# Peptides against a protein of PDB entry 3T6J: the designs that were tried, part 61

Target 1, 375 residues: chain A of PDB entry 3T6J
Amino acid sequence: PIVESYIGFIESYRDPFGSRGEFEGFVAVVNKAMSAKFERLVASAEQLLKELPWPPTFEKDKFLTPDFTSLDVLTFAGSGIPAGINIPNYDDLRQTEGFKNVSLGNVLAVAYATQREKLTFLEEDDKDLYILWKGPSFDVQVGLHELLGHGSGKLFVQDEKGAFNFDQETVINPETGEQIQSWYRSGETWDSKFSTIASSYEECRAESVGLYLCLHPQVLEIFGFEGADAEDVIYVNWLNMVRAGLLALEFYTPEAFNWRQAHMQARFVILRVLLEAGEGLVTITPTTGSDGRPDARVRLDRSKIRSVGKPALERFLRRLQVLKSTGDVAGGRALYEGYATVTDAPPECFLTLRDTVLLRKESRKLIVQPNTRLE
Target 2, 372 residues: chain A of PDB entry 3T6J as posed
Amino acid sequence: PIVESYIGFIESYRDPFGSRGEFEGFVAVVNKAMSAKFERLVASAEQLLKELPWPPTFEKDKFLTPDFTSLDVLTFAGSGIPAGINIPNYDDLRQTEGFKNVSLGNVLAVAYREKLTFLEEDDKDLYILWKGPSFDVQVGLHALLGHGSGKLFVQDEKGAFNFDQETVINPETGEQIQSWYRSGETWDSKFSTIASSYEECRAESVGLYLCLHPQVLEIFGFEGADAEDVIYVNWLNMVRAGLLALEFYTPEAFNWRQAHMQARFVILRVLLEAGEGLVTITPTTGSDGRPDARVRLDRSKIRSVGKPALERFLRRLQVLKSTGDVAGGRALYEGYATVTDAPPECFLTLRDTVLLRKESRKLIVQPNTRLE

## One batch from the design tools (peptide; aimed at target 1 Y13 R364)

Design b2_p21_8_s3 (made by RFdiffusion4, then SolubleMPNN; from b2_p21_8, 8 letters changed)
Fold by OpenDDE base, seed 5:
Structure b2_p21_8_s3 (fold): chain B 375 residues (1-375), chain A 21 residues (1-21)
Amino acid sequence: as target 1 above (375 residues)
Amino acid sequence: SGIAGDVYPTREEYVDSLVGP
């Protein structure tokens, strides 16, 4: 078997300022069969990057083909096991040297083990479809999130010698119609500038890329889905995201006005964006469960994904990228924190919904070290 | 950066889950 490992101070999710890495290490075995679909995605990555909703001037100047591998984790030391990883976490290195993507396949397998009777916040008519396609749709999302999410976008930089990595005279900010007015100076990084929102903001961008690009027929074809199956995968992927946005409320601490998990905050932000789009795209309805206690239902109108959802996500995703590229912390913080606010304002009453989410919280899954054997 | 595939407990919640209530 092909064995991969990494050890070090890698992820900064536990640092409030997004800078200091937590010690993490794992040993894993390459899953060759599962890696094949990601290899196909990599082969199409350069073309798919052009489908992202920002000008080429805001994309990397040169495409550097990354590695993408599916891994079965044998042992993991850290605070939590992700479903996928993109490294290094330094945008400057990603831009100039490239990056590596991994999908933790057996972690994904554990995540998909949901019993129908325990599945919360979905309409009954969606439950079977959700169970059927959650796994496949999440494979698509992970691939896009890592490869084309974290792997996309350019940072505008002025180096220590005063040279720019972009043409100041010709590059136009698509949001303002003006020339670029801000950038990263020497020694400034994504994390150092965006600080408390850096991790969650980047995860939100990556998740948004996944939702946006999963609408592309080529992406679904790469993963082996066509026709009705492709449409179902798209629907379930979007449905999973809006559901996750509701579930995210568990990780908000009202008393401290803070979020405790970067990805979940990101998913809540996406939910807010899609709710703002209106037109019946997403509906969250408080209900009463069979036990007589509060419950809720999330509904996503499949027919509105392309007509309403995609344009809303496009605009939002473009803004995220432009603000990131230009190092506009003030604008970025205003945008992101605006969508990340949790109040009890109607019609959503998110603080009330949070109580419902907490009430309906499922038993937590434990991931334990597996044994291996030769056959 | 990684993608979370599920709703993970907080560190405190995780520890509590191991010990029990």
Scores: peptide ipSAE 0.051, ipTM 0.658, DockQ to the pose 0.272
OpenDDE base, seeds 1, 2, 3, 4: peptide ipSAE 0.027, 0.068, 0.092, 0.107; ipTM 0.630, 0.679, 0.690, 0.665; seeds 1, 2, 3, 4 fail the geometry check

Design b2_p21_8_s4 (made by RFdiffusion4, then SolubleMPNN; from b2_p21_8, 8 letters changed)
Fold by OpenDDE base, seed 2:
Structure b2_p21_8_s4 (fold): chain B 375 residues (1-375), chain A 21 residues (1-21)
Amino acid sequence: as target 1 above (375 residues)
Amino acid sequence: SGVAGDVYPTKEEYVDDLRGP
């Protein structure tokens, strides 16, 4: 089999400032069949990047073809095993040197191994569909998240010699209609500028890219889905995300007004964006469980995904990218923290919902790392 | 990065526990 490994100080999610990497390493085996799908996605990446909701001037000037491989993890050392990886974790290097993507297939398998009777916060009519398509939708989401999420967007930079990597006279900020007024100076990075929100903000952008681009027929075709199957994968992907936004409340600490997990905060933000869109797209309804205790149901109107959800996400995602590209920390923080705020205000009453989420939380899932044997 | 959470959360802080999406 083809074996891949890496080791070093790589992921910075455990650093509140998003700068210091945690020591991590893995050994994995290539899943050739799934890797082939990701290779097709890579082959279409340059074209798909054009579908993102920002001007080409806010996208990378040169597309650098990355590798993308699906891996089954044999051994992993670190505080946690991710579902996917995009490295390096430096935007400047991603722009100039390129990047590599991996999907940790057997990690995803653990994630979507859900028992129907334990599946929380979904309507009964959605549970079977959710269980059926959760895995495939994860493959789509992870692929888009890593390759076209983390792998997209341009940072406007003025180098040490005073030269700009964009035309100051012609590039227009699509949000303001004005010329670019801020950028990254020499030595400034995404993490150094956005600091405490950098990781979560970027994850939110990447997740949003996944949701947005999964609506594109070409994407679903790459993964082998057409017709009704493609629509079901889309629906489940979006449904999973809005559900995740609710589940995310577990990782909010009300007493400290802070989030303890970057991805979960990102998912909550997306939920807030989609709730704000209104028109019955997303509904969270407090209920009473069969045990007589608080419960909740998340509903996503499939018919509203393209008409209501997509435009809302488009506007939000564009704003995320523009603020990131221009290094507008004040604007970015205001936007992101605004959506990340958790209160008990009606109609959602998120703090009350948090109590429900905590009450219904599942036991922590663990994986026993396998070994290889000769047949 | 990742859509799903981390498999081996050692702390609640800054770690996925695969109970999310």
Scores: peptide ipSAE 0.017, ipTM 0.600, DockQ to the pose 0.305
OpenDDE base, seeds 1, 3, 4, 5: peptide ipSAE 0.018, 0.019, 0.020, 0.019; ipTM 0.615, 0.626, 0.623, 0.599; seeds 1, 3, 4, 5 fail the geometry check

## One batch from the design tools (peptide; aimed at target 1 G84)

Design b2_p22_1 (made by RFdiffusion4)
Pose (drawn by RFdiffusion4):
Structure b2_p22_1 (pose): chain A 372 residues (1-112, 116-375), chain P 22 residues (1-22)
Amino acid sequence: as target 2 above (372 residues)
Amino acid sequence: VEFNSEHGFAGVADPVFPTEFS
């Protein structure tokens, strides 16, 4: 459509329980030139789902060209203006017929060297160069194969299923599936507090995982002297964000105040656990004399160490999502999401520095439409 | 215009900025 639109109580992020949605609405015009660069990603999107760490039976049954667009926003009502979105928020529809992917083009044009804290003098160079371009990649993957992948196992009214039980097996355990989503049950209704952050984490992780693929970069025009940087800046940005996320964590209540930031911190911790000097957090000192930190990500070890930690992670997340296993999901997540002062990082002590170097986000003014 | 009355999770990609009408 020339004009793209949508509204309702949709994103569930701000419900302390994680079920009730917050009302919003938007009207934006579809840009053509930048969209083809996405529809391309849609065309070849079919194959990639099978590159995911879980078997094809653990994925959605068919596939689709649901849609991927680039929208110049006119009116976005509500608390915030996301860079990209995958909707509607009803999973059953995501599997049965489809969903949509939205990359808002003109919001970007808004959001783009001393404020590059927790990086090094190198780094921020590659950051300034490849942040913008890589942003499209991460968004495309986050939206398309982030939430586009995965399958829910639901018990329909009768004792039957939405799938064939005897032929489905859990790679982690080896048994046959003992858990699932029963009638009326949904992602939020079960995982609740964690559902948003958990699902986002999965999406971003698939983001990096497939951001390692030559084809996607060929779609975005990255290869050779190019294919490097963008991938690096992407991962580096992920780990840095994992650091900045401490600001949005409330230690007193042992509670996270956001899904994305928390998820990012989780991915950071998983990478740190992979070890092998791939990632480091150094309690440095800023030129101003105050405290500071430098995030060190060895790029040569990206495929040899980091990738395995990813596909094992995604494999577990997805496995627990399909069977709807909350116990394992939490134990696997809230454990990763835990914040403590234990070395050789001391996140409780780092958080202070993160708050000192903290940033306050900008404001996006919006135009109106007068009736003549 | 598509309208939705149901509550649920929506996959939103960051960054999210606040908005103000002129």

Design b2_p22_1_s1 (made by RFdiffusion4, then SolubleMPNN; from b2_p22_1, 12 letters changed)
Fold by OpenDDE base, seed 3:
Structure b2_p22_1_s1 (fold): chain B 375 residues (1-375), chain A 22 residues (1-22)
Amino acid sequence: as target 1 above (375 residues)
Amino acid sequence: VEVDTRHGYTGVVPPVYPVVFE
């Protein structure tokens, strides 16, 4: 067997300022069979990067082919077990030295084990489809999230010698139509500049890349989906995201006006973006459960994903990338915090919905990692 | 069951997952 491991201060999600890494370590075994589709994704990565909604000048100058493997975790020490990993977590190193992607297959398997009767906030007509395709759609999302999400985009940098990694005279900001007016100086990093929103912002960008690129036929083909199956995978992936955006409210603390989980905040932001798109794309309807207490249903109109959802996400994702590339903290914070704001304003009444989410949440369970032996 | 793409905060005990060694 091929054994992989890492250890160190890796993820900064538990730091409010996104700077200090949590000590983390794992031991895992490569699942060769499950890695094949990710290798195909890697083989197409350079071409797929061109499908992202920003100019090539905002993408990496040179594509560095990464590794991407599916891992079965034997043991994981940390505050949480990720479904996917892209390391290192330094954008400058990702640009110049490369990166590695992994999917933690047996962690993903946990996501598949949802009992229909406990599945909240979905229409009955969607539940069976959701259960059937959640796993496959999540594989697609994780692959895209890690490889083409975290693995995409360029930071504009002026080094210690004053040299730029971009042409100041020719590169144009697609949002403003102007030349680039801000960048990262020597010693400045993504985390140091964007601080409290850095982790969540980056996760939002990566998740958005996943949703956006999962619409590409080549992606679905790579994962072995065609025809109606491909469309169902797309639908369930988007449905899962908007549902996650609602579930995310559990991790918002109204009294402190803050979020306690970066990925969930990101998913809420995406939900807000897709709700803003309107036209019946996403609908959250308060209902009454069988117990007579508040409930809710999330509806996603699959026929409007491409016509309404994709353009909205495209515009949003481009803005995220442009603001990230240029180190525009003020603009980035304004954009992101705007969508991350939770109020009780109609029509959504998110604070009221939060009460519903909390009411319907399941009790926290322990994650127990089993022993594995080689016979 | 909800899974985080970067973190598996599912609150679920993982089932036995068979690993094939080569």
Scores: peptide ipSAE 0.018, ipTM 0.520, DockQ to the pose 0.056
OpenDDE base, seeds 1, 2, 4, 5: peptide ipSAE 0.015, 0.015, 0.020, 0.009; ipTM 0.498, 0.483, 0.481, 0.494; seeds 1, 4 fail the geometry check

Design b2_p22_1_s2 (made by RFdiffusion4, then SolubleMPNN; from b2_p22_1, 12 letters changed)
Fold by OpenDDE base, seed 3:
Structure b2_p22_1_s2 (fold): chain B 375 residues (1-375), chain A 22 residues (1-22)
Amino acid sequence: as target 1 above (375 residues)
Amino acid sequence: VEVDTGHGLTGVVPPVYPVVFE
């Protein structure tokens, strides 16, 4: 329908245990013109799923073609407005019944608005490029995040009758080289098992899928980018992610050793992964602003995205998926919390950088919801 | 309402849209 809505207990981000949904709802109108790119992405989804860095045995057995629509939000009732949505949030239902994706187009349009003079933590030579390609790169990221991020991967399950949805004798864990030793039992879910890290972990997986697959020429072609423009979109998408990882420190509470926003925690984790890759891929440099107060700059070496960044992200993303598929909570928690830990250890000194981030923080902005009219 | 786009919190007044009935 041209008018879409949903209502119910949808997102669990506000639950510390990641299980209880917040009651939310929206009304939106379909933007047909903006949906066309996502339709092309859906048409290529089955092929693109094969490009993900895990064995086919860890991917869905059968691709279920989802809907993907660009929506202009008229009203949204909830604690926050997302840029994209993938529903239902139950992985078992995503596997067996399918899913729907939406991009909230006018929310993205708001996000695209950037004042150059207020753009923090970027080098001056990156600012104009960032402003130019922020919107287009974000469209790519959201599309990949929702459709191929949240829409990918298999959970290994033993049902109530004792039957497995995978061949125990032939499926091999690519990280251990051994047979599968853990799975979800009847009544166990992603959220119930991974609990406090479930939401952020899944967002991290989805964001990582976006970064990883945006390197694929077919993806960029689907979105209408070729040549130098395609490379600029890639660069800005990755640059945005590493910048977001720094900005994420705003949402960390040192006194409680916890994160207040799942997506931002996820982006910090990705930043840590890319920093760990080394070789000058990502550099965060503390500086002094024009006001004489602490500042910082994030640099991403464009020439090292494919050679250094992609392999690092590949390994990390595969580990995320394998641990998710096998229900290995201990391994998953160790991995994710390791990268999500914020200390003041050199060379990054993230707690000190957090002070800089807070110092440079913009005032909280509020979105005012639009109206419609008959013409 | 707040919006997280990876750039921190953001928000503006969205444009007015015409409604089209099928």
Scores: peptide ipSAE 0.008, ipTM 0.496, DockQ to the pose 0.050
OpenDDE base, seeds 1, 2, 4, 5: peptide ipSAE 0.007, 0.008, 0.014, 0.008; ipTM 0.495, 0.497, 0.511, 0.496; seeds 2, 4 fail the geometry check

Design b2_p22_1_s3 (made by RFdiffusion4, then SolubleMPNN; from b2_p22_1, 12 letters changed)
Fold by OpenDDE base, seed 5:
Structure b2_p22_1_s3 (fold): chain B 375 residues (1-375), chain A 22 residues (1-22)
Amino acid sequence: as target 1 above (375 residues)
Amino acid sequence: VEVETGHGYTGVVPPVYPVVFE
């Protein structure tokens, strides 16, 4: 088998300022069959990047074809095991040298396991569909998240010699209609500028890319879905995201006004965006469980994903990218923290919902690393 | 995408995935 390993200070999720990496290491084996699936996505990446909701001037000047490999993890040392990875974590290097994507296949397989009787916050009519398509939809989401999420977008930079990597005279900010007024200076990075929100903000952008592009027929075709199956995969992917946004409340600490997990904060932000879209797209309804205690149900109107959800996500995703590209920390923080704010204001009453989420929380799953032997 | 702290993976320990290496 082909063995891959990673070791070093890689992920910065444990740094409050998003800059210092946590020491991480893993050894994995390449899954050739699953890797071939993601290679098809890579082959279409350059075309799919053009479908993202920002001008070409806000996209990388040259597409650098990345590697995308599915890995079966043998050993992992770190605070958390990811389902997917995009490295290096330096945006400047991603733009000039390229990047590598990996999907931790056996980790994903474990994550797909769901017991119907323990599945919270979904309508009964959605549970079987959710269980059936959670795995496949998650494969789509992870692939898009890593490859076209983290792998997309341009940072406007002025180098040490004063030269710009964009035309100051012709590039227009699509949100303001004006010329570009801010950029990254020499020595400034995404993490250094956006600091406390950098990780979660980037995860939110990547998750949003996944939701947005999963609506594209070519994406579903690449993953082998067509017709009703493709529509079900889309529905379950979006449903999973809005559910995750509710579950995310577990990772909010009201007393400190702080989020403890970057991805979950990102998913809550997306939930807020989709709730703001209105028109019955997403509904969270407090209910009473069979035990007589508080419960809740998340509903997503399938028929409104394209008509209501997509436009809302498009606008939001464009704003995320524009603010990222221009290094507009003030604007980015205002936007992101606005959606990341958790209050008990009607109609959602998120702090009350958080109590319900915590009430319905079960014991944390454990991941046990495999042993290998020759037979 | 993190698995351990993502998507509310709570409850019973899932079955071991039988990984076959070629």
Scores: peptide ipSAE 0.014, ipTM 0.492, DockQ to the pose 0.054
OpenDDE base, seeds 1, 2, 3, 4: peptide ipSAE 0.008, 0.018, 0.014, 0.015; ipTM 0.505, 0.529, 0.487, 0.497; seeds 1, 2, 3, 4 fail the geometry check

Design b2_p22_1_s4 (made by RFdiffusion4, then SolubleMPNN; from b2_p22_1, 13 letters changed)
Fold by OpenDDE base, seed 4:
Structure b2_p22_1_s4 (fold): chain B 375 residues (1-375), chain A 22 residues (1-22)
Amino acid sequence: as target 1 above (375 residues)
Amino acid sequence: VFVDTRHGYTGVVPPVYPVVFE
């Protein structure tokens, strides 16, 4: 088998300021079959980047073809095992030198093993579909998240010599209609400027890219889904995200008004965006479980994903990108923290829902090193 | 992307890889 590995100070999720990397490493085997799907995605990446809801001026000037490989992890040393990785974690390098993507396939496969009776917060009618398509939809989401999420967008920079990487006279901020008024100065980075929200904000952007682009028929085709299957994959991907937004409440600490997991915070933000869209797109209903204790159900109207969900996500995602590109920390923080705020305000009553989420919480699963054998 | 394996998951089935040397 083809073996890949990496080691070093890579992910900064454990740094409150999002800057210092945790030492981690893995050894993995290439999954050739799944890698082929990601290669097709890479082949379409340049075109798909144009489908993102920001002007080309906010996208990388030149497309640099990245590597994308699906890996089955043999060993992963770190505080958490990701489903996907986009490296390096430096936006300046991503836009000038390129990047590499990996999907940790067997980590994703953990999602395949869901017991129906233990599946929380879904309507009964959705459970079988969810179980069937969660894995495949995750493959799509991770691929898009890494390649076109983390791999997209441009930072406006003024270098040490005073030169700009954008035309100040012609580039227009699509949100304001005005010329660009802020950018990254020499020495400033995404993490240094956005600090405490940088990791979660970026994950939210990447997750949003996944949801947004998974609606594109070409994407589903690349992953081998057409017709009703494609629609089911889309539905389950979106359903999984809104469910994850509810589950995310486990990782909120009300007493400290903080989030303990960047991705979960991101998923909660997306849930809030889609709830704000209204029109019956997403509904969270408190219920009573068979045990007589509080429960909840998340409902997503699949017929409204494109008509209601997509436009809402488009606007939100564009705003995320514009604020990121321009280094507008104040605007970015206001936007993101606004959606990341957890209150008990009606109709959602998120703090009350959090109690329900905690009540229905399952124990953490262990990921065990796989076996290899000579044959 | 991080996957939360705590909710609704049954566990991990570790893969077995045959290695052939030629």
Scores: peptide ipSAE 0.035, ipTM 0.596, DockQ to the pose 0.042
OpenDDE base, seeds 1, 2, 3, 5: peptide ipSAE 0.022, 0.020, 0.022, 0.024; ipTM 0.532, 0.517, 0.540, 0.553; seeds 1, 2, 3 fail the geometry check

Design b2_p22_2 (made by RFdiffusion4)
Pose (drawn by RFdiffusion4):
Structure b2_p22_2 (pose): chain A 372 residues (1-112, 116-375), chain P 22 residues (1-22)
Amino acid sequence: as target 2 above (372 residues)
Amino acid sequence: SFAVEPGGAAVPLDYSHGMTPH
């Protein structure tokens, strides 16, 4: 459509329980030139789902070209203006017929070297160069194969299923599936507090995982003297964001104030656990004399260590999502999402520095439409 | 007919979908 639109109580992020949605609406025009560079990603999107750490029976049944667009925003009502979105928010529809992927083009043109804190003098160079371009990649993957992948196991009214039970097996356990989503049950209705952050974490993780693929970069025109940097800046940005996320964590209430930032911290912790000197957090000192930190990500160890930690992670997340296992999900997540002062990081002590170097986000003014 | 005019409401930028502080 020339004009793209949508509205309702949709994103569930701000409900302390995680079920009730917050009202919004948007009207934006579809840009053509930048969309083809996405419709490409849609065309070859079919194969990639099978590169995911879980078998094809743990994935959605068919596939689709649901849609991927680039929208110049006219009116976005509500609290915020996301860079990209995958909707409608009803999973059943995501699997049965389809969903849509939205990359807002003109919001980007808004959001783009001393404020590059927690990096090194190198790094921030590659950051300034490859942040913008890589942003499109991460978004495309986050939206398309982030939430585009995965399958829900639901018990229909009768004792039957939405799938064949005897032929499905859990790779972690080896048994046959003993858990699932029953009638009326949904992602938010079960995982609740964690559902948003958990799902987002999975999407970002698939983002990096497939951001390691030559083909996607060929779609975005990255290879050779190119294919490096973008991937690096992407991962580096992920780990740095994992650091900045401390600001949005409330230690007194032992509570996270956001899904994305928490998820990013979790991915950071998983990478730190992979160890092998791949990632480091150094309690340095800024030129101003105050405290500071430097995030060190060894790029040469990206495929040899980091990737395994990813596909094992995604495998677990997805496995627990399909069977709808809350116990495992939480125990696997809230454990990773835990914030403490234990070394050799001391996140409780780092958080202060994160707050000192903290940033306050900018405001986006919007145009109107007058009737003549 | 319609005309586009500036000066509408301001909305905070969302840190989602890879969007991060600088």

Design b2_p22_2_s1 (made by RFdiffusion4, then SolubleMPNN; from b2_p22_2, 11 letters changed)
Fold by OpenDDE base, seed 3:
Structure b2_p22_2_s1 (fold): chain B 375 residues (1-375), chain A 22 residues (1-22)
Amino acid sequence: as target 1 above (375 residues)
Amino acid sequence: GVRIVPGGKAVPLALRHGMEPP
């Protein structure tokens, strides 16, 4: 088998300031069959990047073909094993030197294992569909999240010599209609500049890219989905995201007004964006469970994903990217923290819903680290 | 050939890239 490994200070999610890496490492085996799908995605990446809702001037100047491999993890040392990885985590290096993407296939398999009777916050009519397509939809989402999420966008930089990596006279901010007024100076990074919101903001951008691009027929074709199956994969992917946004409330600490998990905060933000879109796209309904205790149901109107959801996500995602590219921390913080705010205001009453989420909390999923056997 | 089989230490899933919360 082909063996891959990495080790070092890699992920900064445990640092409140997004700067200090946690020491981690893994040993994994390449899954050739699953890697083939991601290779096809890589082959289309340059074209798919053009489908993202920002001007080419806000995208990488040159497409650098990354590696993308599906791995079955044998050993992982760290605080938690991810489903996907994009490295290096330095945006400047990603845009100038390239990057590698990894999907941890056997981790995903565990994440997909959900018993119908334990599946919370979904309508009964959606549960079977959700179970059927959760795995495939996750493959799509992870692939897009890593490759075209984390792998997309340009940071505007003035280097140590005072040179800009963009034309100051011709590049226009699509949100303001004005010339670029802010950028990263020498020594400034995404994490150093955006600090406490950097990790979650970037995860939100990456997840949003996944949702946005999964609507593209070429993406679904790459993963082998056509017709009704493709539509079901889209639906389940979006449904999973809005459900995840509700589940995310577990990781909010009201008394400290903070989030304890960057990805969950990101998913909550996306839920808020899609709720704001209105028009019956997303509905969260408090209910009473069979045990007589509080419950809730999330409903996504599949017929409104393209007409209502996509435009809302497009606008939001563009704003995220523009603010990131320009290093506009004030604007970025205002936008992101606005959507990340958790109150008990009607109609959603998120703090009340949080109590319901906590009441219905499931045990954290575990993966049994595998062995290899010679046959 | 080499087959992957379960049998090691259980580790928690990270709520990282593309992962559904538990």
Scores: peptide ipSAE 0.194, ipTM 0.791, DockQ to the pose 0.551
OpenDDE base, seeds 1, 2, 4, 5: peptide ipSAE 0.026, 0.124, 0.013, 0.032; ipTM 0.548, 0.733, 0.403, 0.394; seeds 1, 2, 4, 5 fail the geometry check

